# Ledger of designs, part 134: peptides against a protein of PDB entry 4DOW

Target 1, 157 residues: chain A of PDB entry 4DOW
Amino acid sequence: TFSWVGRPLPNRKQFQQMYREICMKINDGSEIHIKVGQFVLIQGEDNKKPYVAKLIELFQNGAEVPPKKCARVQWFVRFLEIPVSKRHLLGRSPPAQEIFWYDCSDWDNKINVETIIGPVQVVALAPEEVIPVDQKSEETLFVKLSWNKKDFAPLPP

## One batch from the design tools (peptide; made by RFdiffusion4, then SolubleMPNN)

Design b2_p28_3_s4 (from b2_p28_3, 17 letters changed)
Fold by OpenDDE base, seed 2:
Structure b2_p28_3_s4 (fold): chain B 157 residues (1-157), chain A 28 residues (1-28)
Amino acid sequence: as target 1 above (157 residues)
Amino acid sequence: MKYYRKKAKKDAAKEIKEDLEYAKEVTA
């Protein structure tokens, strides 16, 4: 169950009410608050790991029938989501915790909030920094580079 | 449940073609 936290933000977008925060109620009755700017795991396809995304906007889409609680996201990709023919362009074997900023617009970046599994920690690192792989950091994902379907590049600001 | 990371058909076809070609090269 998802519910808006706070009052709608001022905006001029037709059919949209924007919010800064949403509350996710989980099975045990506890609540998790997720804000714009945070990172989340999103339900993936069967037998696939969850998608990783950064929340850019939270909004109720009044153009849909019935109105839906939605989010606009910045996608990240896991290494295994990159085509096998292009993985060599990285020049190294990344740890499982590494993800990449998806620098393309060919994917739909609007989601229903019901697809959100929960928050996740994503840490930006410089290319030369080492990704820790100890047990304490297993739940943290790390991003160094972007992927634009052609090559890897330094992370955008 | 709806999945949102969908690609255009032409893009998917291109990717599949590239992967197939690569597979042939590494197994030849």
Scores: peptide ipSAE 0.113, ipTM 0.661, DockQ to the pose 0.098
Fold by OpenDDE base, seed 3:
Structure b2_p28_3_s4 (fold): chain B 157 residues (1-157), chain A 28 residues (1-28)
Amino acid sequence: as target 1 above (157 residues)
Amino acid sequence: MKYYRKKAKKDAAKEIKEDLEYAKEVTA
């Protein structure tokens, strides 16, 4: 279950009540707080790895009946989500921990918070920096480049 | 359960673009 933390922020959009933080209650009774700006794993298709996203907004969508707890996200893509015909454009075989900033607006970036699996650590690196591949770092994802469906490029500054 | 990353509606494309630009600005 999910519940809002703190007072709502000033309204930015019609029918939306915005928040900075949400509480996720886990089956064991523990709670995890997730804030705007953090990275999360989103439920993927069956037998597929979760999607990766950065939280941009947390809001209650009053336009829906009943109102839904939602988030607006910046999507990332895993290498295997990129079409096979385009993967060669990277020019290298990335480690499993590498993800890419999705620099395109063709995807719906609004989600229901119930699809959030949990937080994940994402570290931005310069292109010349080495991605750690040791076992201790398997839980951390790394991003160096963006993908805009045409080519890879440096991350937005 | 819903599966996301679906094709965005044209009427929502502008909003998505604005959010993306905002994200870039915050990252800068």
Scores: peptide ipSAE 0.103, ipTM 0.546, DockQ to the pose 0.441
Fold by OpenDDE base, seed 4:
Structure b2_p28_3_s4 (fold): chain B 157 residues (1-157), chain A 28 residues (1-28)
Amino acid sequence: as target 1 above (157 residues)
Amino acid sequence: MKYYRKKAKKDAAKEIKEDLEYAKEVTA
């Protein structure tokens, strides 16, 4: 269950009420608050790891029938989501916790908040910074580069 | 029921799935 936290933010969009924070109630009854700017795991395909995204906007979409709680996100991709034929462009074997800023518009960046599994920690690193490989836990993901379906590039500012 | 992200190009999703499966086979 998802519910908005706080009052709607000022918005000029007629059918959209924007929010800064949403509350998700987990199965055990506990609540997790997620804010714009935080990173989340999004439900993936059945046999795939969850997608990673940064929340850009949270909004009630009144234009839909029925109205839906939605989010606008910036997508990230896992290395395994990159085509096999292009993985060599990275020039290295990334650790499992490395993700890449998806710099393409071919993916719908609007999601239903119900697809959110939960928050995740994503740390942006400079190219020269080393991703800790000794950490077995995937609780923290790291991003250094972007992927635009053609090549890898430095992370956008 | 939770939906996975939508892609404008369905072929991209298929490709990703295939790549993941391939990777699993190679690393298995």
Scores: peptide ipSAE 0.106, ipTM 0.644, DockQ to the pose 0.165
Fold by OpenDDE base, seed 1:
Structure b2_p28_3_s4 (fold): chain B 157 residues (1-157), chain A 28 residues (1-28)
Amino acid sequence: as target 1 above (157 residues)
Amino acid sequence: MKYYRKKAKKDAAKEIKEDLEYAKEVTA
């Protein structure tokens, strides 16, 4: 179950009510609050790891019937999501914890919040920094580069 | 559940074809 937290932000779009925070209620009754700007795991395909995304907008979509709780996201990609033929462009074998900022607009960036599994920690690193791989960091994802379907590049501002 | 990593501007089949062709060029 998902519910909005706080009052809606000033209207910027005709059929959308914007919010800063949403509450996800878990089976055990506990609640997780997720805010714009945080990173989330999104349900992936069967037998695949969840997608990783940064929340950029949370909104009630009144243009849909019935209205739906939605989000706009900035997608990240895991190394294994990159085509096999282009993986060599990285020039190294990344750890499993490394993800890449998806610098393309060919994907739909609107999701239903019900596809959100939960929050995840994403840490941005400089290209020269070493990704720590230990037991405490196994749940943390790291981003050093962007991927634009042509090459890897430094992170966008 | 619906998966939202869908391509809005480019067909998935077309992309696969392009990737396959590229792979052939790189490995040839």
Scores: peptide ipSAE 0.104, ipTM 0.657, DockQ to the pose 0.146; fails the geometry check

Design b2_p28_4_s1 (from b2_p28_4, 14 letters changed)
Fold by OpenDDE base, seed 1:
Structure b2_p28_4_s1 (fold): chain B 157 residues (1-157), chain A 28 residues (1-28)
Amino acid sequence: as target 1 above (157 residues)
Amino acid sequence: SLEEMRKEILENPEVRKLVEELEKKRKE
């Protein structure tokens, strides 16, 4: 179950009410609050294989009947999504914990909040920083670079 | 592909475990 937290933000969009925070209720009655700017795991075709995104906007889409709770996200990609012919551009073999900022607009960045599995920790690192392999950080994902389908580059602002 | 990307995620035991736990506990 998902429910909005707080009052709608002021906006001019006729069919959209924007929010800062949404509450995800867990079966045991506990609640997880997710805010704009946080990173989340999103359900794919296979529930066991989610993907990672950053929440940019939370909004209720009134154009749908009934209205749907939606989010606009920034996508991330993994190394294996990079075409084989271009993987050499990275110049190294990244660990499984590394993700890349997807700097393209060819993907739909609107999702239903019901597809959110939960929050995930994503840490931005400088290129020279080493991704830790200790147990305490194994659940954390790391991003150093962006990918624009042509080359790797420093993270966008 | 997205499928290949997700396989990388699953190679991380801690991430995989978290996903499984969250999915089981989530109430719509």
Scores: peptide ipSAE 0.028, ipTM 0.440, DockQ to the pose 0.046; fails the geometry check
Fold by OpenDDE base, seed 3:
Structure b2_p28_4_s1 (fold): chain B 157 residues (1-157), chain A 28 residues (1-28)
Amino acid sequence: as target 1 above (157 residues)
Amino acid sequence: SLEEMRKEILENPEVRKLVEELEKKRKE
């Protein structure tokens, strides 16, 4: 169960009520609060293959019938999804923990909050920083660069 | 593609474990 936390934020978007935070009810009765700016795992058609995304906006879409709790997200991509002919541009073999900021708009970035599985830790690193490969950090994903389908670049702000 | 992206992300077994744990806990 998902419910809004706090009052709607002031905005001029027609049919949309924006929020800063949403509450996700957990089976044990506890609650997880997810805020704009946090990273989440998003369920796809196969629950064994979720997406990783950063929450950009949380809003209720009043234009839908019935109104839907939605989010806009920033997508990330893995190395193997990058065309083979372009992979050399990275200049290294990335670890499994590394993801890339998808700097394109061709992917639909609107989701239903019901598809959110839960939060995930994503850490931004400087290019020179080493991605730790140990048991303690295996659940953490790391991002150093963006990918715009043409080349790698430093992370956008 | 988004589908391929999801596939690669889950190559990390610890991430898969996290997903499974979260799914068990999620009441929605």
Scores: peptide ipSAE 0.025, ipTM 0.463, DockQ to the pose 0.045; fails the geometry check
Fold by OpenDDE base, seed 5:
Structure b2_p28_4_s1 (fold): chain B 157 residues (1-157), chain A 28 residues (1-28)
Amino acid sequence: as target 1 above (157 residues)
Amino acid sequence: SLEEMRKEILENPEVRKLVEELEKKRKE
């Protein structure tokens, strides 16, 4: 169950109410608050790993019937989601924790908040920085590069 | 195969565990 936290942000978008935070209720009755700017795991297709995304906007879409709680996201892509024929372009074998900034607009960046599994930690690193392998970082994902369906590149500003 | 081996190496078991835990805790 998802519910908005706080008052809507001032905006001029017709049929949309924007928020900075949403509450996710879990089975034990506790609540997880997720804010714009945080990273989340999104439900994938059957037998597929979840997607990784950064929340850019949280909004209720009143143009739909019934109104839907939605999010606009920046997608990340896992190495295994990249076509086999293109993986060699990385020039190295990435660690399991590495993901890539998806620098394309062909994916719909609007999601239903019900597809959010939960928060995840994502840390941006410089290309020269090593991905730490310790107990604290085991659940953390790391991003160094972007992927635009043609090649890998430094992260966008 | 090499591809199968790469898939196994690139999978993060901690991420998998996290997903499983979160899905169990989430009330739909």
Scores: peptide ipSAE 0.026, ipTM 0.420, DockQ to the pose 0.037
Fold by OpenDDE base, seed 4:
Structure b2_p28_4_s1 (fold): chain B 157 residues (1-157), chain A 28 residues (1-28)
Amino acid sequence: as target 1 above (157 residues)
Amino acid sequence: SLEEMRKEILENPEVRKLVEELEKKRKE
């Protein structure tokens, strides 16, 4: 179950009500609050690993019937999601914890909040920084580069 | 997993070649 937290933000969009935070209630009764700017795992297809995204906007879409709780996201891509023929362009074998900023607009960046599995920690690193692989950081994802379907590049500002 | 990733990476000949080259450099 998802519910909005706080009052709607000032918005000029007639059919969209914007929020800063959403509450996700899990079956065990616990509550997880997710805010704009945080990273989340999104349900994948066919039991594949969840997608990774940064929440850019949280909004209720009143243009849909019935209204839907939605989010606009910045997508990240896992190395294994990159076409096999292009993976060599990285020039190295990345650790499993590395993800890439998806620098393309061809993906729909609107999601239903119901597809959110939960929050995830994503840490941006400089290209020269080493991705730590230890027990404490096993749940943390790291991003160093962007992927634009053609090549890898430094992270966008 | 890392193992799964390695398996997929090595299925691509270009990536495999790159990995081999990197390994050679590390052993030098």
Scores: peptide ipSAE 0.012, ipTM 0.291, DockQ to the pose 0.021

Design b2_p28_4_s2 (from b2_p28_4, 14 letters changed)
Fold by OpenDDE base, seed 2:
Structure b2_p28_4_s2 (fold): chain B 157 residues (1-157), chain A 28 residues (1-28)
Amino acid sequence: as target 1 above (157 residues)
Amino acid sequence: SLEEQRKEILNNPEVQEMVKELIKKRNE
């Protein structure tokens, strides 16, 4: 169950009310608050790892009946999501914790919040920085580069 | 847990449709 936290932000967009925070209530009754700017795991294919995204906007879509709780996101991609024919462009075998900033506009960046599995920690690193691989950091993902369907590049500003 | 949340999503047909559409959009 998802519910908005706080009052809607001032917005000029028709049929949309924006929020800074949403509350996710899980099965055990506990609540997790997720804010704009945080990273989340999103359900993908059943037999694959979940998608990763950064929350850019949280909004109620009043154009739908009933209204839907939505988010605009910045997508990330896992290495295994990159076509096999292009993976060699990285020039290395990345650790499982590495993800890439998706630098294309061809994907819809609107999602239903109900597809969110939960929050995740994403840390941006310089290319020369080593990704720590330990059991304590298993839940942390790291991003060094962007992917634009053609090549890998430094992260956008 | 992650697995518990996944299970909840899998058991909700409406959310499953949302996921399917999401997957389609990312594969275009």
Scores: peptide ipSAE 0.691, ipTM 0.957, DockQ to the pose 0.914
Fold by OpenDDE base, seed 1:
Structure b2_p28_4_s2 (fold): chain B 157 residues (1-157), chain A 28 residues (1-28)
Amino acid sequence: as target 1 above (157 residues)
Amino acid sequence: SLEEQRKEILNNPEVQEMVKELIKKRNE
């Protein structure tokens, strides 16, 4: 179950109420709060790792019937999601923890909040920095570069 | 645990359907 936390933010968008935070309640009664700006995991396909995204907006879409709780996200892409023919452009074999900022607008960045699995830690690094491999980093994803379907580049501002 | 919560969500049929729709949108 998902519920909004706090009051709607002032906005001029018709049929949309924006929020800063949403609460996920699970069967055992525990709650997870997720805020705009945090990174989340979204369920992937069968036998595939979840998608990674940054929450940009949380909003209820009143234009839909019934109204839906939605999020607008910035997508990240895993190395294995990049076409095989273009992976060589990275010039190295990335660790499993590395993800890339998806710098394209061809993907729909609107999601249903129900698809959110939970929060995840994402740390930005400079391209020359080494991704740490330790027990604490096992649950952490790292981003150094963007991917725009043509090449890898430094992270956008 | 968070991991257990994730598994619960992953196994939710409604969520799975939503994910399918998301994948479709993502691949457009």
Scores: peptide ipSAE 0.024, ipTM 0.467, DockQ to the pose 0.669
Fold by OpenDDE base, seed 4:
Structure b2_p28_4_s2 (fold): chain B 157 residues (1-157), chain A 28 residues (1-28)
Amino acid sequence: as target 1 above (157 residues)
Amino acid sequence: SLEEQRKEILNNPEVQEMVKELIKKRNE
C-alpha cells in the first residue's frame, strides 16, 4: 500500500495535489519512504528486469476517477531495451548495471505508484569513469550516457 | 525483497492492468 507523507506542496495544477514523499508499505510490515528525486524500480514484463526511473513529481491525480496516486518520472533504459540493430552504436558491451538516460519525449512519463517495486540507487558517472562490477554493487545502477533512439550521447547537464 | 514486491504486484489484478498499460506505452 502507498500513502502520502506530509502536507501537499503548493501547486497551481487543478485536480492535482503534489507531494514530496510517499510511503510504501511492504508485505513484511516494513515501510519504505520514497522521495522526489530518488530512483525507483518499476514493474515491467515478468520475464524481464524492472524498469528504472527517476521520480520527478509525486501527485494525487484527481482528474482520474477514482483519483490515483501517480508519479512523473524520468525514464531510463536498460541496454536490452535498445533495439538490437542499434546496440552496436555504444561501441562496447556494457555491464548489467549500466542504464541509459532516455532522452526522448515519446514515452508517457506518468506512472501509477503501485507499479513501483522499490527504490534503487543510481549513480551518474562521467564517460571515462569505470563502472564497478562487484557483488556489492549489484544493487547499484550506473548511468553514463543518454539514449535518444538514434544514438548515445553524454548525459545532459 | 525485490522478488516479494514483484510477486505482490503480480497478485494484484488492478496493478497488473497498470503494468500492462505501462509496458504498452514504453513499447510504442
Scores: peptide ipSAE 0.690, ipTM 0.957, DockQ to the pose 0.937
Fold by OpenDDE base, seed 5:
Structure b2_p28_4_s2 (fold): chain B 157 residues (1-157), chain A 28 residues (1-28)
Amino acid sequence: as target 1 above (157 residues)
Amino acid sequence: SLEEQRKEILNNPEVQEMVKELIKKRNE
């Protein structure tokens, strides 16, 4: 279950109540708090790794009936999400921990918070920095480049 | 765990519909 933490933030959007933090209650009764600005894993295809996104906004969408707890996100893409015909543009074989900043506006950036699996650590690196060996590929993810469906580019500032 | 959370999502029909829509939008 998901519940809002704290008081609503001031906002100018009709039918939306914004928050800075949400609480995710896990099956064992423990609670995980996720804040705007943090990164999350989002459920995707069953046989694929979870999607990765940065939380930009947390809000209750009063325009829906019933109201839904939602988030606006900045999407990331995994290498395997990139079309096979374009993967060569990277010029290297990325490690499993590498993800890419999705630099297109063609994807809807609104999600239901219930699709969130949990938080994840994402670290931005310079191109020359080496991705450290991680015990778990999903423990820490790294981003060096953006992907705009045409080519890879340096990370947005 | 991550796997357990994913399982919970998969066992919730309402959330599954949300996931399907999400996947669809990412593939448009």
Scores: peptide ipSAE 0.688, ipTM 0.957, DockQ to the pose 0.909

Design b2_p28_4_s3 (from b2_p28_4, 13 letters changed)
Fold by OpenDDE base, seed 3:
Structure b2_p28_4_s3 (fold): chain B 157 residues (1-157), chain A 28 residues (1-28)
Amino acid sequence: as target 1 above (157 residues)
Amino acid sequence: SLEKVREEILNNPEVQKEIEKLIEARKK
């Protein structure tokens, strides 16, 4: 169960109410608060490798009936999501904990918050920084580069 | 546990439909 935390933020969009924070209630009764700017795991095809995204906006879409709790996100991609024919462009074998900033606009950036599995820690690193590799790849993820479907590049500012 | 029950997500037809859309979009 998801519920908004706090009052709606000032917004000029007619059918949208924006929020800074949302509460995710887990079946055991515990609650997790997720804020704009944090990173989340989103249900995908592989349960072991959920999608990763940064929350940009949280909003209720009043244009839909019933209103839908949504998020606008910045997508990330895992290395194995990169086409096999282009993986060599990285020039190295990345650790399992490395993800890439998706630098394209061809994907819909709006999601239903109910697709969110939970929060995740994502740390941005400079190219020269070493990624600490541990056994739990989903505990902390690291990003050094972006992927724009053509090549890898430094992270956008 | 920090994760929402995946079964609950997948058992919601509306959410499942949206997940499918996400998956399909990423195949482009």
Scores: peptide ipSAE 0.613, ipTM 0.934, DockQ to the pose 0.655
Fold by OpenDDE base, seed 4:
Structure b2_p28_4_s3 (fold): chain B 157 residues (1-157), chain A 28 residues (1-28)
Amino acid sequence: as target 1 above (157 residues)
Amino acid sequence: SLEKVREEILNNPEVQKEIEKLIEARKK
C-alpha cells in the first residue's frame, strides 16, 4: 500500500498533485518512506534483477480514472539489458553492481508507484573511481556512465 | 529485506499490465 506523506507541493499542473514523499507499507506492516531524489527498484521481467530508477517526481494523476499514484523517473539500465552487439563498446566487463544512466527519451518515464519494489542505494562515481566489488554491501549500485543506445558516455553532471 | 512482496504486484492486473509495457519497451 502506498500513501502520500505530507501536503501537496505547489504545482501548476491541472489534475496533478505533487508530493515530496510517499509511504510504502509492506505486507509485514513495516513502512518505508521514499522521497523524490531517491532511487528505487521497479518490478521487471527478472525478479532477481529489477529495474532501477531515480525518482524525479511523485504525483497523483487526477486526470486518470481512477486517479493514479505515479512517479516520474530517470531510468537506469543494467549491462545485460544492453544489446549483445554493443556491449563491447564498454571496453570492460562491468561488475554486477554497475548500472548505466539511460540517456534516451524513447522510454516512458512515468510509472505507477505500485510497481516499486523498494528503495535502493545508487552511488554516482567518476570514471576513475573504482567500484567496490568485494564489499559485503551488494545492495549498493553504482553508476559511472550513460547509455544512449549508441554508445557509452560520461555520466551527466 | 526492504523488498515489497511481489505477489502484491502480481495480484494487481493494472500494475501487471504496466509492468508488461515496461518490459516490452525495454526490449526494443
Scores: peptide ipSAE 0.616, ipTM 0.935, DockQ to the pose 0.635
Fold by OpenDDE base, seed 5:
Structure b2_p28_4_s3 (fold): chain B 157 residues (1-157), chain A 28 residues (1-28)
Amino acid sequence: as target 1 above (157 residues)
Amino acid sequence: SLEKVREEILNNPEVQKEIEKLIEARKK
């Protein structure tokens, strides 16, 4: 169950109410608060790692019937999502914790918040910085480069 | 836990439909 936290933010968009924070309630009664600017894990294929995204906006979409709790996100991709024929372009074998900034506009960046599994920590690193070994595979993810379906590049400003 | 949340998601047909859209979009 998802519920908005706090008052709606002033916005200029019709049929949308924007929020800074959302609360995710799990069946065990625990609550997790997620804010704009944080990173989240999003459910993908059941037999694969979750997708990763940065929350850009949280909003209720009043244009839909019934209204939907939505988020606008910046997508990231895991190395295994890169086509096999293109993986060599990285020039190295990345650790499992490395993800890439998706630098294309062909994917819809609006999601239903119900697809969110939970928050995750993502740390931006310089190319020369070494990714530390994490105790848990999904504890902390790291991003050094972007991927635009053609090649890898430095992170956008 | 993460696994429990995922199970809840997988058991929601409406959410599954949204996930399928995400998956399909990423295949293009």
Scores: peptide ipSAE 0.674, ipTM 0.956, DockQ to the pose 0.847
Fold by OpenDDE base, seed 1:
Structure b2_p28_4_s3 (fold): chain B 157 residues (1-157), chain A 28 residues (1-28)
Amino acid sequence: as target 1 above (157 residues)
Amino acid sequence: SLEKVREEILNNPEVQKEIEKLIEARKK
């Protein structure tokens, strides 16, 4: 169950109410608060690792019936999502914890919040910094580069 | 906890439809 936290933020978009924070209630009764600017895991294929995204905005879309709780996100991609023919462009074998900033606009960046599995920690690193590899691959993810479907590049500011 | 949430999502056909759209978009 998802519920908005706090009052709606001012916006000029018709049929949309924006929020800063949302509460995710788990079946065991526990609650997780997720804010704009945080990173989340999003459900993908059932037999693969979840997608990763940064929350850019949280909003209720009143144009839909019934109204839907949505998020606008910045997508990240895992190395295994990169086409096999282009993986060599990285020039190295990345650890499982490395993700890449998706630098394309061809993907819809609006999601239903109900696709969110939970929050995740993402740390930006300089290219020369070593990624700490731990046993739990989903504990902390690291990003050094962007991917624009053509090549890898330094992270956007 | 993570797996439990994923199970709940997969058991929701409405949400699953949206997930499938995400998957399809990323494969293009």
Scores: peptide ipSAE 0.677, ipTM 0.957, DockQ to the pose 0.817

